Peptides against a protein of PDB entry 3HTU. Designs and how they scored, part 77

Target 1, 75 residues: chain A of PDB entry 3HTU
Amino acid sequence: RRPEEWGKLIYQWVSRSGQNNSVFTLYELTNGEDTEDEEFHGLDEATLLRALQALQQEHKAEIITVSDGRGVKFF

## One batch from the design tools (peptide; made by RFdiffusion4, then SolubleMPNN)

Design b2_p25_7_s4 (from b2_p25_7, 15 letters changed)
Fold by OpenDDE base, seed 5:
Structure b2_p25_7_s4 (fold): chain B 75 residues (1-75), chain A 25 residues (1-25)
Amino acid sequence: as target 1 above (75 residues)
Amino acid sequence: SEEEKRKELLEKAKKKAKELEEKKK
């Protein structure tokens, strides 16, 4: 899958689960209990970041950078 | 622990997200 395809799957989950306007760490998206049944569970962080960047271009997410890590807010 | 680090990051991210929303108004 291409990063934008992963982004689509991630955002579909966000929408289905009612997580719009929620904030996640990148780790939670791919390693958390809430996404254990999703295809993107276990996705490497590099690919995840590219997927989220694609969503950001579509104004569906915003990547949040702090001094000790990164997160994402979905819209 | 790694869990505590993740919790701290999440709180920082949430705080920053709130600040970003306020700036967009």
Scores: peptide ipSAE 0.142, ipTM 0.633, DockQ to the pose 0.893
Fold by OpenDDE base, seed 2:
Structure b2_p25_7_s4 (fold): chain B 75 residues (1-75), chain A 25 residues (1-25)
Amino acid sequence: as target 1 above (75 residues)
Amino acid sequence: SEEEKRKELLEKAKKKAKELEEKKK
Protein backbone atom coordinates (compact mmCIF):
# COMPACT_ATOMS: atom_id res chain seq x y z
CA ARG B 1 0.00 0.00 0.00
CA ARG B 2 1.03 3.56 -0.63
CA PRO B 3 1.23 6.00 2.26
CA GLU B 4 -1.92 7.72 1.01
CA GLU B 5 -3.78 4.42 1.12
CA TRP B 6 -2.65 3.77 4.67
CA GLY B 7 -3.68 7.27 5.57
CA LYS B 8 -7.15 6.62 4.22
CA LEU B 9 -7.52 3.49 6.34
CA ILE B 10 -6.30 5.28 9.44
CA TYR B 11 -8.62 8.22 8.96
CA GLN B 12 -11.55 5.91 8.31
CA TRP B 13 -10.91 4.31 11.68
CA VAL B 14 -10.66 7.70 13.34
CA SER B 15 -14.00 8.73 11.88
CA ARG B 16 -15.80 5.48 12.62
CA SER B 17 -14.56 5.37 16.20
CA GLY B 18 -15.48 8.98 16.84
CA GLN B 19 -11.92 10.04 17.48
CA ASN B 20 -11.99 13.19 15.39
CA ASN B 21 -10.21 16.11 17.05
CA SER B 22 -8.37 13.61 19.25
CA VAL B 23 -4.65 13.32 19.82
CA PHE B 24 -2.65 10.10 19.64
CA THR B 25 0.93 9.08 20.00
CA LEU B 26 2.26 7.27 16.95
CA TYR B 27 2.75 4.21 19.13
CA GLU B 28 -0.93 4.11 20.11
CA LEU B 29 -2.10 4.02 16.51
CA THR B 30 -0.10 0.95 15.54
CA ASN B 31 0.49 -0.79 18.88
CA GLY B 32 -2.49 0.20 20.98
CA GLU B 33 -5.27 -2.11 22.07
CA ASP B 34 -7.87 0.05 20.34
CA THR B 35 -6.50 -0.73 16.88
CA GLU B 36 -5.76 -4.43 17.25
CA ASP B 37 -8.37 -5.34 14.65
CA GLU B 38 -7.30 -2.68 12.15
CA GLU B 39 -5.22 -3.39 9.06
CA PHE B 40 -2.70 -0.75 10.04
CA HIS B 41 -1.96 -2.35 13.40
CA GLY B 42 1.70 -3.23 13.52
CA LEU B 43 2.58 -0.82 10.73
CA ASP B 44 6.17 0.36 10.90
CA GLU B 45 6.66 3.88 12.18
CA ALA B 46 8.32 5.13 9.02
CA THR B 47 5.37 4.14 6.85
CA LEU B 48 2.95 5.44 9.46
CA LEU B 49 4.65 8.81 9.45
CA ARG B 50 4.39 9.01 5.67
CA ALA B 51 0.72 8.11 5.88
CA LEU B 52 0.09 10.82 8.43
CA GLN B 53 2.01 13.31 6.32
CA ALA B 54 -0.34 12.48 3.47
CA LEU B 55 -3.31 13.20 5.72
CA GLN B 56 -1.64 16.40 6.81
CA GLN B 57 -1.52 17.51 3.19
CA GLU B 58 -5.30 17.09 3.12
CA HIS B 59 -5.67 19.04 6.37
CA LYS B 60 -7.10 15.95 8.06
CA ALA B 61 -4.29 15.64 10.57
CA GLU B 62 -1.42 17.54 12.11
CA ILE B 63 1.76 15.86 13.27
CA ILE B 64 2.89 17.07 16.68
CA THR B 65 6.53 16.97 17.69
CA VAL B 66 7.46 17.18 21.35
CA SER B 67 10.81 16.93 23.10
CA ASP B 68 10.68 13.17 23.59
CA GLY B 69 8.44 11.88 20.82
CA ARG B 70 5.75 12.52 18.25
CA GLY B 71 1.98 12.52 18.12
CA VAL B 72 -0.83 13.41 15.78
CA LYS B 73 -4.08 15.33 16.00
CA PHE B 74 -6.90 14.32 13.69
CA PHE B 75 -9.53 16.71 12.37
CA SER A 1 8.47 2.69 32.48
CA GLU A 2 7.86 2.80 28.76
CA GLU A 3 4.14 2.97 29.41
CA GLU A 4 4.54 5.98 31.65
CA LYS A 5 6.77 7.59 29.06
CA ARG A 6 4.15 7.14 26.37
CA LYS A 7 1.46 8.57 28.62
CA GLU A 8 3.62 11.57 29.36
CA LEU A 9 4.19 12.07 25.65
CA LEU A 10 0.46 11.93 25.05
CA GLU A 11 -0.17 14.60 27.66
CA LYS A 12 2.50 16.80 26.14
CA ALA A 13 1.00 16.29 22.71
CA LYS A 14 -2.47 17.14 23.99
CA LYS A 15 -1.14 20.28 25.58
CA LYS A 16 0.50 21.32 22.35
CA ALA A 17 -2.65 20.50 20.39
CA LYS A 18 -4.67 22.72 22.69
CA GLU A 19 -2.17 25.50 22.20
CA LEU A 20 -2.40 25.14 18.44
CA GLU A 21 -6.18 25.21 18.59
CA GLU A 22 -6.13 28.43 20.54
CA LYS A 23 -3.74 30.01 18.06
CA LYS A 24 -6.10 29.19 15.21
CA LYS A 25 -8.86 31.25 16.81
Scores: peptide ipSAE 0.147, ipTM 0.635, DockQ to the pose 0.897
Fold by OpenDDE base, seed 3:
Structure b2_p25_7_s4 (fold): chain B 75 residues (1-75), chain A 25 residues (1-25)
Amino acid sequence: as target 1 above (75 residues)
Amino acid sequence: SEEEKRKELLEKAKKKAKELEEKKK
């Protein structure tokens, strides 16, 4: 899958699970309990970041950078 | 632990998200 396709799957999960306007760590999205049954569970962080950047271009997400890591806010 | 790091980062991310939201007003 292309990063844009991964982004679509991630955002579909966000929307269907009622997680809009929520904040996640990148680790939580691919390694957390909430996404264990999702296709993007276990996705490498590099591909995840590209997927989130695609969503960011569509104004569906905002990547948050802090001193010791990164998170994402979905809209 | 990884869980402790996750929780700390999540709190920092949430605080920054709130700050960004207020900044956009």
Scores: peptide ipSAE 0.152, ipTM 0.641, DockQ to the pose 0.870
Fold by OpenDDE base, seed 1:
Structure b2_p25_7_s4 (fold): chain B 75 residues (1-75), chain A 25 residues (1-25)
Amino acid sequence: as target 1 above (75 residues)
Amino acid sequence: SEEEKRKELLEKAKKKAKELEEKKK
């Protein structure tokens, strides 16, 4: 799958689960309990980041960088 | 612990998100 395709899957989950406007750490998106049954669970962070960047271009997400790591807010 | 690190990062991310929201106003 291409990054944009992963982004689509991720955003679909966000929408279906009513997680829009929620903030996640990159880790919990792919390693957390909430996404345990999703296809993108276990996805490497590099690919995840590219997927989120694709969503960011569509104004569906915003990547947040803090001193200890990164997170993302979905819209 | 990993849990503590996660919570700390999440709180920082949430705070950052709120700050960004305010900047947009």
Scores: peptide ipSAE 0.156, ipTM 0.642, DockQ to the pose 0.937

Design b2_p25_8_s1 (from b2_p25_8, 14 letters changed)
Fold by OpenDDE base, seed 3:
Structure b2_p25_8_s1 (fold): chain B 75 residues (1-75), chain A 25 residues (1-25)
Amino acid sequence: as target 1 above (75 residues)
Amino acid sequence: MEEKLKELLEKIKEKAEEREEEEEE
């Protein structure tokens, strides 16, 4: 799959799951319990980042980097 | 806007800390 395709799958999950908290670390998005049954579970961080960057271009997400890690907010 | 950003960053840091604690157990 292309990064854009992964981004679509991720955003579909976010939208359909109705998560109360739209903030995620990159790790929990692909390794967390909440996404264990999703196709993108276990996705490498490099591909994940490219997927999120595609969503960011569409104003569907915002990637935030701090000294101790990276996260993403979905809109 | 500034306050909202601070809240977001704090949530990210909190989640990261919780993950580290779980991995060490």
Scores: peptide ipSAE 0.172, ipTM 0.635, DockQ to the pose 0.074
Fold by OpenDDE base, seed 2:
Structure b2_p25_8_s1 (fold): chain B 75 residues (1-75), chain A 25 residues (1-25)
Amino acid sequence: as target 1 above (75 residues)
Amino acid sequence: MEEKLKELLEKIKEKAEEREEEEEE
């Protein structure tokens, strides 16, 4: 899958689960309990980041990086 | 906008800290 396709799957989960306007760490998205049954569970961070960047271009997400990790806010 | 960004950063930091604590347990 292309990063854009992963982004689509991720955002679909966000929308369907009612997680819009919420903040996640990148780790939570791919390693958390809430996504253990999702196709993108276990996705490497590099690919995840590219996927989220695609969503960011569409104004569907905002990536925020802090010293103790990366996070994202979905819209 | 800056206030909103600050709040977001705090939330992300909090989540990151919570994750670290869970891994140490």
Scores: peptide ipSAE 0.153, ipTM 0.618, DockQ to the pose 0.075
Fold by OpenDDE base, seed 1:
Structure b2_p25_8_s1 (fold): chain B 75 residues (1-75), chain A 25 residues (1-25)
Amino acid sequence: as target 1 above (75 residues)
Amino acid sequence: MEEKLKELLEKIKEKAEEREEEEEE
């Protein structure tokens, strides 16, 4: 799958799951229990970041970097 | 917008710290 295709799958999960908290660390998206049944579970961070960057270009997500890690907010 | 950004950063920091604590246990 291309990064854009991964981004689509991730955003579909966010939209359909109806999460009341739309802020995630990158680790939670691929290693958390909330996504263990999703196809993108276990996805490497490099590919995940490219997928999120594609969503960011579409104004569907914002990647946030802090001193001890990175996260993302979905819109 | 600046205050909103600070809130988001704090939330991410809290989540990251929580994960690190769980991994150390």
Scores: peptide ipSAE 0.232, ipTM 0.672, DockQ to the pose 0.075
Fold by OpenDDE base, seed 4:
Structure b2_p25_8_s1 (fold): chain B 75 residues (1-75), chain A 25 residues (1-25)
Amino acid sequence: as target 1 above (75 residues)
Amino acid sequence: MEEKLKELLEKIKEKAEEREEEEEE
């Protein structure tokens, strides 16, 4: 899958699940309990980042970087 | 904007902290 395709799957999950918390660490998104049943679970961080960057270009997500790590907010 | 960002950053930090604690268990 291309990054854009992964991004689509991720965003579909976000939209369908109706998350009350739209902010995630990158680790939570691909390794957390909430996404265990999703196709993108276990996705490597590099590919995830590219997927999120694609969503960011579409103004559907914002990647947040702090000294402690990275996260993402979905819109 | 600044306040919103601060809140998000704290949330991410909080989540990261929880993850680290779980990994150490």
Scores: peptide ipSAE 0.255, ipTM 0.683, DockQ to the pose 0.075

Design b2_p25_8_s2 (from b2_p25_8, 15 letters changed)
Fold by OpenDDE base, seed 1:
Structure b2_p25_8_s2 (fold): chain B 75 residues (1-75), chain A 25 residues (1-25)
Amino acid sequence: as target 1 above (75 residues)
Amino acid sequence: SKEKLEELKKKIEEKAKELEKEKEE
């Protein structure tokens, strides 16, 4: 899959799951319990970032950087 | 560790709030 295709799958999960949290660390998106049954579970961080960047271009997500790491907020 | 990830998430949430405030201003 291409990064934008991964982004689509991730956003579909966010949109359809009705998650109460819209902010995630990169780790919990691909390694967390909430996504263990999703196709993107276990996705490498590099590919994940490219996927999120694609979503960011569509204003569907915002990658957030802090001193100790990165996360993402979905819209 | 789990604790470190929780701390990281808290920082990300705080940053997200700051960014939202910047958009409002």
Scores: peptide ipSAE 0.527, ipTM 0.837, DockQ to the pose 0.862
Fold by OpenDDE base, seed 2:
Structure b2_p25_8_s2 (fold): chain B 75 residues (1-75), chain A 25 residues (1-25)
Amino acid sequence: as target 1 above (75 residues)
Amino acid sequence: SKEKLEELKKKIEEKAKELEKEKEE
């Protein structure tokens, strides 16, 4: 899959999950219990970042960087 | 560790709030 395709899958999950929290660490997206049944579970971080960058270009997400890691906010 | 990730998420959430406030201004 291309990064854009992964991004689509991730965003679909976010939209359908019903979670009130739209902010995630990168780790919990691909390694958390909430995504165990998703196709993108276990996705490598490099590919994940590219996927999120694709969503960011569409203004559907914003990658957030802090001193000790990265996360993402979905819109 | 799990604890480290929880701390990280809090920092990310705080940063997200800051960014949102900046957008609203």
Scores: peptide ipSAE 0.534, ipTM 0.841, DockQ to the pose 0.878
Fold by OpenDDE base, seed 4:
Structure b2_p25_8_s2 (fold): chain B 75 residues (1-75), chain A 25 residues (1-25)
Amino acid sequence: as target 1 above (75 residues)
Amino acid sequence: SKEKLEELKKKIEEKAKELEKEKEE
């Protein structure tokens, strides 16, 4: 899959799951309990970042950087 | 570790709130 395709799958999950908290660490997004049944579970971080960057271009997500790592906020 | 990830999550949440406030202002 292309990064854009992964981004689509991720955003579909975000949209349909009705998450109360739209902020995620990158780790919990691909390794967390809430995404265990999703195709993107276990996705490597490099590909994940490219997927999120694609969503960011569409204003559907914002990659957040702090001193200890990165996360994402979905819109 | 789990604790480190939780701390990271909190920092990201705080940063997200700050960014949101900046957009609203």
Scores: peptide ipSAE 0.529, ipTM 0.840, DockQ to the pose 0.883
Fold by OpenDDE base, seed 3:
Structure b2_p25_8_s2 (fold): chain B 75 residues (1-75), chain A 25 residues (1-25)
Amino acid sequence: as target 1 above (75 residues)
Amino acid sequence: SKEKLEELKKKIEEKAKELEKEKEE
């Protein structure tokens, strides 16, 4: 899959799962319990980042960087 | 560790709030 395709799958999960918290660490998105049954579970961080960057271009997500890591906020 | 990830998430949430306030200005 291309990064854009992964982004689509991730965003579909966010939209349909009814998440109360739209902010995630990159780790919990691909390694957390909440996404264990999703196709993108276990996705490498490099590919995940590219997928999120694709969503960011569509204004559906914002990658957030802090001193000790990164996360994402979905819109 | 789980604790470190929770601390990271808290920092990300705080940063997200700061960015939102900047957008409103």
Scores: peptide ipSAE 0.529, ipTM 0.839, DockQ to the pose 0.862

Design b2_p25_8_s3 (from b2_p25_8, 15 letters changed)
Fold by OpenDDE base, seed 2:
Structure b2_p25_8_s3 (fold): chain B 75 residues (1-75), chain A 25 residues (1-25)
Amino acid sequence: as target 1 above (75 residues)
Amino acid sequence: EKKKLEELKKKIEEKAEELEKKREE
């Protein structure tokens, strides 16, 4: 899958689960319990970042960087 | 590790709020 396609799947999950306007650590998205049944579970961080960047281009997400790591907020 | 991730999430949430406030200004 292309990053854009992964982004679509991730955002679909966010919308279905009512997680819009919420924040996640990158680890939480791909390794957390809440996404165990999702296709993007276990996705490598590099691909995940590209997917989120694609969503960010569409103003559907914002990648947030702090000293200890990165996360994302969905809109 | 779990504690570290929880702390990270807290920092991300705080940063998100900070960015939101900046956008509204």
Scores: peptide ipSAE 0.617, ipTM 0.881, DockQ to the pose 0.939
Fold by OpenDDE base, seed 1:
Structure b2_p25_8_s3 (fold): chain B 75 residues (1-75), chain A 25 residues (1-25)
Amino acid sequence: as target 1 above (75 residues)
Amino acid sequence: EKKKLEELKKKIEEKAEELEKKREE
């Protein structure tokens, strides 16, 4: 899959999962229990970042960077 | 490790709120 296709799958999960919190660490998004049944579970961070960057271009996500890691906020 | 990830998430949430406030200024 292309990064844009991964982004679509991720955003579909976010939109339909009914999660109260729209902020994630990159780790919990691909390695957390909440996404164990999703196709993007286990996705490598490099590909994940490219997928999220594609969503960011569409104003559907914002990649958040702090001193000791990164996360994402979905809109 | 779990504790570190929880602390990281808290920092990310705080940063997200800061960025939102800056966009609204």
Scores: peptide ipSAE 0.613, ipTM 0.880, DockQ to the pose 0.852
Fold by OpenDDE base, seed 3:
Structure b2_p25_8_s3 (fold): chain B 75 residues (1-75), chain A 25 residues (1-25)
Amino acid sequence: as target 1 above (75 residues)
Amino acid sequence: EKKKLEELKKKIEEKAEELEKKREE
């Protein structure tokens, strides 16, 4: 799958589960309990980041960077 | 590890709020 396709799957989950305006660490998004049954569970961080960057270009997500790591907010 | 991730989550949430306030200025 292309990053854009992964982004679509992730955002579909966000929408279906009512997680819009929610904030996630990159880890909990792909390794957390809430996404355990999703296709993107276990996705490597590099591919995840590219997927989120695609969503960010569409103003559907914001990648947030702090001193200890990165996360994302979905809109 | 779990506690560190929780701390990271909190920092990200705080940063998100900060960025939102800046967008509204």
Scores: peptide ipSAE 0.615, ipTM 0.880, DockQ to the pose 0.940
Fold by OpenDDE base, seed 4:
Structure b2_p25_8_s3 (fold): chain B 75 residues (1-75), chain A 25 residues (1-25)
Amino acid sequence: as target 1 above (75 residues)
Amino acid sequence: EKKKLEELKKKIEEKAEELEKKREE
């Protein structure tokens, strides 16, 4: 899959899950309990970042960087 | 390690809120 295709899958999950908290750590997205049944579970961080960057270009996500790591907010 | 991730998430949430406020200014 291309990064943008992964991004689509991730965003679809975010939309379907209807979570009220749209902020995630990168680890939480691919290694968390809530995504165990998703195809993108276990996705490597490099590919994940490219996927999120694709979503960010579409203004569907914002990659957030802090001193201790990265996360993402979905819109 | 789990606690570190939880702390990281809190920092990300705070940063997200900060960025949101800046966009509204």
Scores: peptide ipSAE 0.616, ipTM 0.880, DockQ to the pose 0.874

Design b2_p25_8_s4 (from b2_p25_8, 14 letters changed)
Fold by OpenDDE base, seed 4:
Structure b2_p25_8_s4 (fold): chain B 75 residues (1-75), chain A 25 residues (1-25)
Amino acid sequence: as target 1 above (75 residues)
Amino acid sequence: MKKKLEELKKKAEEKAKEREEEEEK
């Protein structure tokens, strides 16, 4: 899958689960309990980041960088 | 690991909140 396709799957999950406007660590998205049944579970961070960047260009997400790592807020 | 993730999430949430407040003003 292309990053844009992964982004679509991720955003669909966020929308279906009613978690828009929520903040996640990148780890939570791919390694968390809440996404264990999703296709993007276990996705490598590099690909995840590209997927989120694609969503960011569509104004559907915002990647948040802090001293200890990165998170993402979905809209 | 749990504490580290929770701390990171907290910081991310705080930063997101700050940006939201800045955009609303």
Scores: peptide ipSAE 0.253, ipTM 0.687, DockQ to the pose 0.914
Fold by OpenDDE base, seed 1:
Order: C-alpha cells, then structure tokens, then sequence
Structure b2_p25_8_s4 (fold): chain B 75 residues (1-75), chain A 25 residues (1-25)
C-alpha cells in the first residue's frame, strides 16, 4: 500500500470510531490496543509518518512534535 | 512504557491546545 492508502485507512478508523478532534501518539495508532484489529496495526513508524503527512496535506490531520516524540490530531 | 506514553500524549495535547488558542487570537 502507498502512504496515501494507509492514510485513508487510518482516517476511516478515526471517523468510524468518532475520535475526530482527538490527539494520538504515533505509538498508540500502530501499537495501541484500540487498533489491534485494524490493518494498519503494526505499521512501521516511517510509513505511518508518510501516511499522516498525506492526511495533513488534505487538512485532515496535524502532526504535533514535542520534545519526547510526536503526536497527531485528526479533524 | 505506559507512563512515558501518557506523558507524551499529555504534552501533545497541551501543544495542540496552545496552537488552537494562538490561532484564535
């Protein structure tokens, strides 16, 4: 799958679960218990970041960088 | 691990809130 395709799957999950406007760490998205049944669970961080960047271009997400890591907010 | 994750999430939430407040000004 291309990063854009991964982004679509991730955003669909966020939307279906009604978690828009929520903040997630990158770890939660791919390693959290809430996404265990999703296809993107276990996705490598590099690909995840590219997927989120694609969503960011569409104004569907914003990547947040802090001293100890990165997070993302979905819209 | 969980503690570190929660702390990171909290910091990210705070930063997101700050950005939103700054954009409203």
Amino acid sequence: as target 1 above (75 residues)
Amino acid sequence: MKKKLEELKKKAEEKAKEREEEEEK
Scores: peptide ipSAE 0.247, ipTM 0.677, DockQ to the pose 0.881
Fold by OpenDDE base, seed 3:
Structure b2_p25_8_s4 (fold): chain B 75 residues (1-75), chain A 25 residues (1-25)
Amino acid sequence: as target 1 above (75 residues)
Amino acid sequence: MKKKLEELKKKAEEKAKEREEEEEK
């Protein structure tokens, strides 16, 4: 899958679960209990980041960088 | 590990809130 395709799957999960406007760490998205049944669970961070960047271009997400790592807010 | 994750999430949420407040000014 292309990053954009992964982004679509991630965003669909966020929307269907009613978690828009929520903030997640990158780890939570791919390693958290809430996404264990999702296709993107276990996705490598590099690909995840590219997927989120694709969503960011569509104004559906914002990658947040802090001293200890990165998170993402979905819209 | 769990503590680190919670701390990171908290910082991310705080930064997001800060950006929203700055944008509303």
Scores: peptide ipSAE 0.248, ipTM 0.678, DockQ to the pose 0.878
Fold by OpenDDE base, seed 2:
Structure b2_p25_8_s4 (fold): chain B 75 residues (1-75), chain A 25 residues (1-25)
Amino acid sequence: as target 1 above (75 residues)
Amino acid sequence: MKKKLEELKKKAEEKAKEREEEEEK
């Protein structure tokens, strides 16, 4: 899958679960219990980041960088 | 690891709120 395709899957999950306008860490998206049954669970961070960057270009997400790591807010 | 994750999320949420508040001005 291309990063854009992964982004689509991730955003679909966020939307279906009613978690728009919420903030996630990159870790909990791919390693959290809430996404254990999702196709993107276990996705490598590099690909995840590219997927989120694709969503960011569509104004569907915003990547947040802090001293201890990165997060993302979905819209 | 869990504590680190929680702290990271908290910081990210705070930063997101700050940005949102600035955009609403």
Scores: peptide ipSAE 0.264, ipTM 0.693, DockQ to the pose 0.917

## One batch from the design tools (peptide; made by RFdiffusion4, then SolubleMPNN)

Design b2_p26_1_s1
Fold by OpenDDE base, seed 1:
Structure b2_p26_1_s1 (fold): chain B 75 residues (1-75), chain A 26 residues (1-26)
Amino acid sequence: as target 1 above (75 residues)
Amino acid sequence: SEEEKKKKEEEDKKKVKEKLEKIKKE
């Protein structure tokens, strides 16, 4: 899958689970308990970041980077 | 340990949320 295709799957999960406007760390999206049954579980962080960047270009997400951590907010 | 990993995850999430609040106030 291409990064934008992964982004679509991730955003579909966010929308269907009713977790819009929620904040996630990058780790919990691919390694958390809430996504164990999702296809993107276990996805490498590099590909995840590219997927989220694609969503960010569509104004569906915002990647947040702090001094000691990264996360994302979905819209 | 898994417990330490979970604890770090919660700390990271808190930092991200705090950053978002600061951005919101801008």
Scores: peptide ipSAE 0.099, ipTM 0.612, DockQ to the pose 0.112
Fold by OpenDDE base, seed 5:
Structure b2_p26_1_s1 (fold): chain B 75 residues (1-75), chain A 26 residues (1-26)
Amino acid sequence: as target 1 above (75 residues)
Amino acid sequence: SEEEKKKKEEEDKKKVKEKLEKIKKE
């Protein structure tokens, strides 16, 4: 799958689970218990980041980086 | 350990959330 396709799957999960406007760390999206049954579980961080960047371009997500942490907010 | 990973995860999540709140206020 391409990053954009992964982004679609991720956002579908966010929307279907009613977690819009929620904040996630990058880790919990691919390693958390809440996504264990999702296709994108276990996705490498590099590809995940590219997927989220694609969503960000569509104004569906915002990647946030702080001095000692990274995450994303979905809209 | 898995517990340590979870603890770090929660700390990171808090930091990210705090950063988002700061951005909203700007």
Scores: peptide ipSAE 0.101, ipTM 0.615, DockQ to the pose 0.112
Fold by OpenDDE base, seed 4:
Structure b2_p26_1_s1 (fold): chain B 75 residues (1-75), chain A 26 residues (1-26)
Amino acid sequence: as target 1 above (75 residues)
Amino acid sequence: SEEEKKKKEEEDKKKVKEKLEKIKKE
């Protein structure tokens, strides 16, 4: 799958689960308990980041980078 | 351990949240 396709799947999960406006760490999205049944569970972080960047271009997410960690807020 | 991973995850989430709060207040 292309990053944009992964982004679509991720955002669909966020939307369907009613977790818009929620904040996640990158680890939480692909390794967390809440996404165990999702296709993107276990996705490598590099691809995940590209997927989130695609969503960010669509104003559906904002990637947050701090000194020691990264996360994302979905809209 | 998985517990340690969870602990780190929560700490990272807190840091991200704090960063967002700062952005929100701008």
Scores: peptide ipSAE 0.112, ipTM 0.619, DockQ to the pose 0.112
Fold by OpenDDE base, seed 3:
Structure b2_p26_1_s1 (fold): chain B 75 residues (1-75), chain A 26 residues (1-26)
Amino acid sequence: as target 1 above (75 residues)
Amino acid sequence: SEEEKKKKEEEDKKKVKEKLEKIKKE
C-alpha cells in the first residue's frame, strides 16, 4: 500500500469510530488497544508519518510536534 | 478567534506531551 492508501484507512477508522477532533500519539495509532483490529496496526512509523502527511495536505489531520515526540489531531 | 486558536493549539501540544510522558514512564 502507498502512504496515501494507509492514510485513507486511518482516516476511515477515525471517522467511523467518532474520534475526529481527538489527539493521538503515533504510538497509539499503530500499537494502541483501540486499533488492534485495524489493518494499520503494527504499521512502521516511517510509513505512518507519510500517511499522516498526506492527510495533512488534505486538511484532514495536523501533525503535532513536541520535544519528546509527535502526535496527530484529526479533523 | 486567533487567541482561541492559539490556546487550543497549546492545549493539544500539552495533551501529546502528557501522553508521551506516560508511555515513557511505563
Scores: peptide ipSAE 0.488, ipTM 0.825, DockQ to the pose 0.933

Design b2_p26_1_s2
Fold by OpenDDE base, seed 1:
Structure b2_p26_1_s2 (fold): chain B 75 residues (1-75), chain A 26 residues (1-26)
Amino acid sequence: as target 1 above (75 residues)
Amino acid sequence: SEEEEEKERKEDIEKVKKKLEELKKK
């Protein structure tokens, strides 16, 4: 899958999850319990980042970088 | 407003920091 395709799958999960909190760490997206049944679970961080960057270009996400790592806000 | 958007942005950043700190502790 291309990064854009991964981004689509991730965004679909976010949209369908009905969660109140739209902020995630990159780790919990691919290694968290909440995404164990998703196709993108276990995805390497490099590919994940590219997928999120694709979503960011579409104004569907914003990557947040801090000293201890990265997270993402979904819109 | 720009001010409200900035407040929300800062809150989201703090949430990320908190999550990362908790992850580090585990």
Scores: peptide ipSAE 0.576, ipTM 0.862, DockQ to the pose 0.827
Fold by OpenDDE base, seed 2:
Structure b2_p26_1_s2 (fold): chain B 75 residues (1-75), chain A 26 residues (1-26)
Amino acid sequence: as target 1 above (75 residues)
Amino acid sequence: SEEEEEKERKEDIEKVKKKLEELKKK
């Protein structure tokens, strides 16, 4: 899958679960209990980041970088 | 307003920091 395709799957999950306007760590998205049944669970962080960057270009997400790691807000 | 947007951005950053700190402690 291309990063854009992964981004679509992730954003669909966010929308279906009613978590728009919420923030997540990158770890929560791929290793959290809430996404265990999602196809993107277990996705490597490098691919995840590229997927989120694709969503960011579409103004659907904002990547947040802090000293201990990264997170993302979905719109 | 621009001020409210900046306030929201800072709140989101703090939420991410808190989540990461909680993971770090585990």
Scores: peptide ipSAE 0.519, ipTM 0.842, DockQ to the pose 0.879
Fold by OpenDDE base, seed 5:
Structure b2_p26_1_s2 (fold): chain B 75 residues (1-75), chain A 26 residues (1-26)
Amino acid sequence: as target 1 above (75 residues)
Amino acid sequence: SEEEEEKERKEDIEKVKKKLEELKKK
């Protein structure tokens, strides 16, 4: 899958689960209990980041980088 | 407003920091 395709799947989950306007760590998205049944669960962080960057270009997400890691806000 | 948006952004950043701190403790 292309980053944009992964981004679409991730965003669909966020929207369908009613978690828009929420923040997540990158770890939560791919390793969290809430996403165990999603196709993107277990996705490597590098690919995840590219997917989120694609969403960011569409103004659907904002990647938040801090000293201890990264997170993301979905809109 | 721009001020409110910036406030929200800062709050989101703090939420991420908190989540990362909690994750680090595991």
Scores: peptide ipSAE 0.579, ipTM 0.863, DockQ to the pose 0.863
Fold by OpenDDE base, seed 3:
Structure b2_p26_1_s2 (fold): chain B 75 residues (1-75), chain A 26 residues (1-26)
Amino acid sequence: as target 1 above (75 residues)
Amino acid sequence: SEEEEEKERKEDIEKVKKKLEELKKK
């Protein structure tokens, strides 16, 4: 899959799951309990980042970088 | 407003920091 395709799957999950908080760490998106049944669970961080960057270009997400790691806000 | 957006951004950043701290200490 292309990063854009992964991004689509991730965003679909965010939209359909009805999350109260749209802020995630990259780790919990691919390794968290809430995404265990999702196809993108276990996705490598590099591909995940590219997927999120694709969503960011569409103004559907914003990657947050801090000293101890990265997160993402979905819109 | 711009101020509200900036405030929200800072809050989101803080949430990310908190989540990362929780992962780090475990």
Scores: peptide ipSAE 0.570, ipTM 0.860, DockQ to the pose 0.822

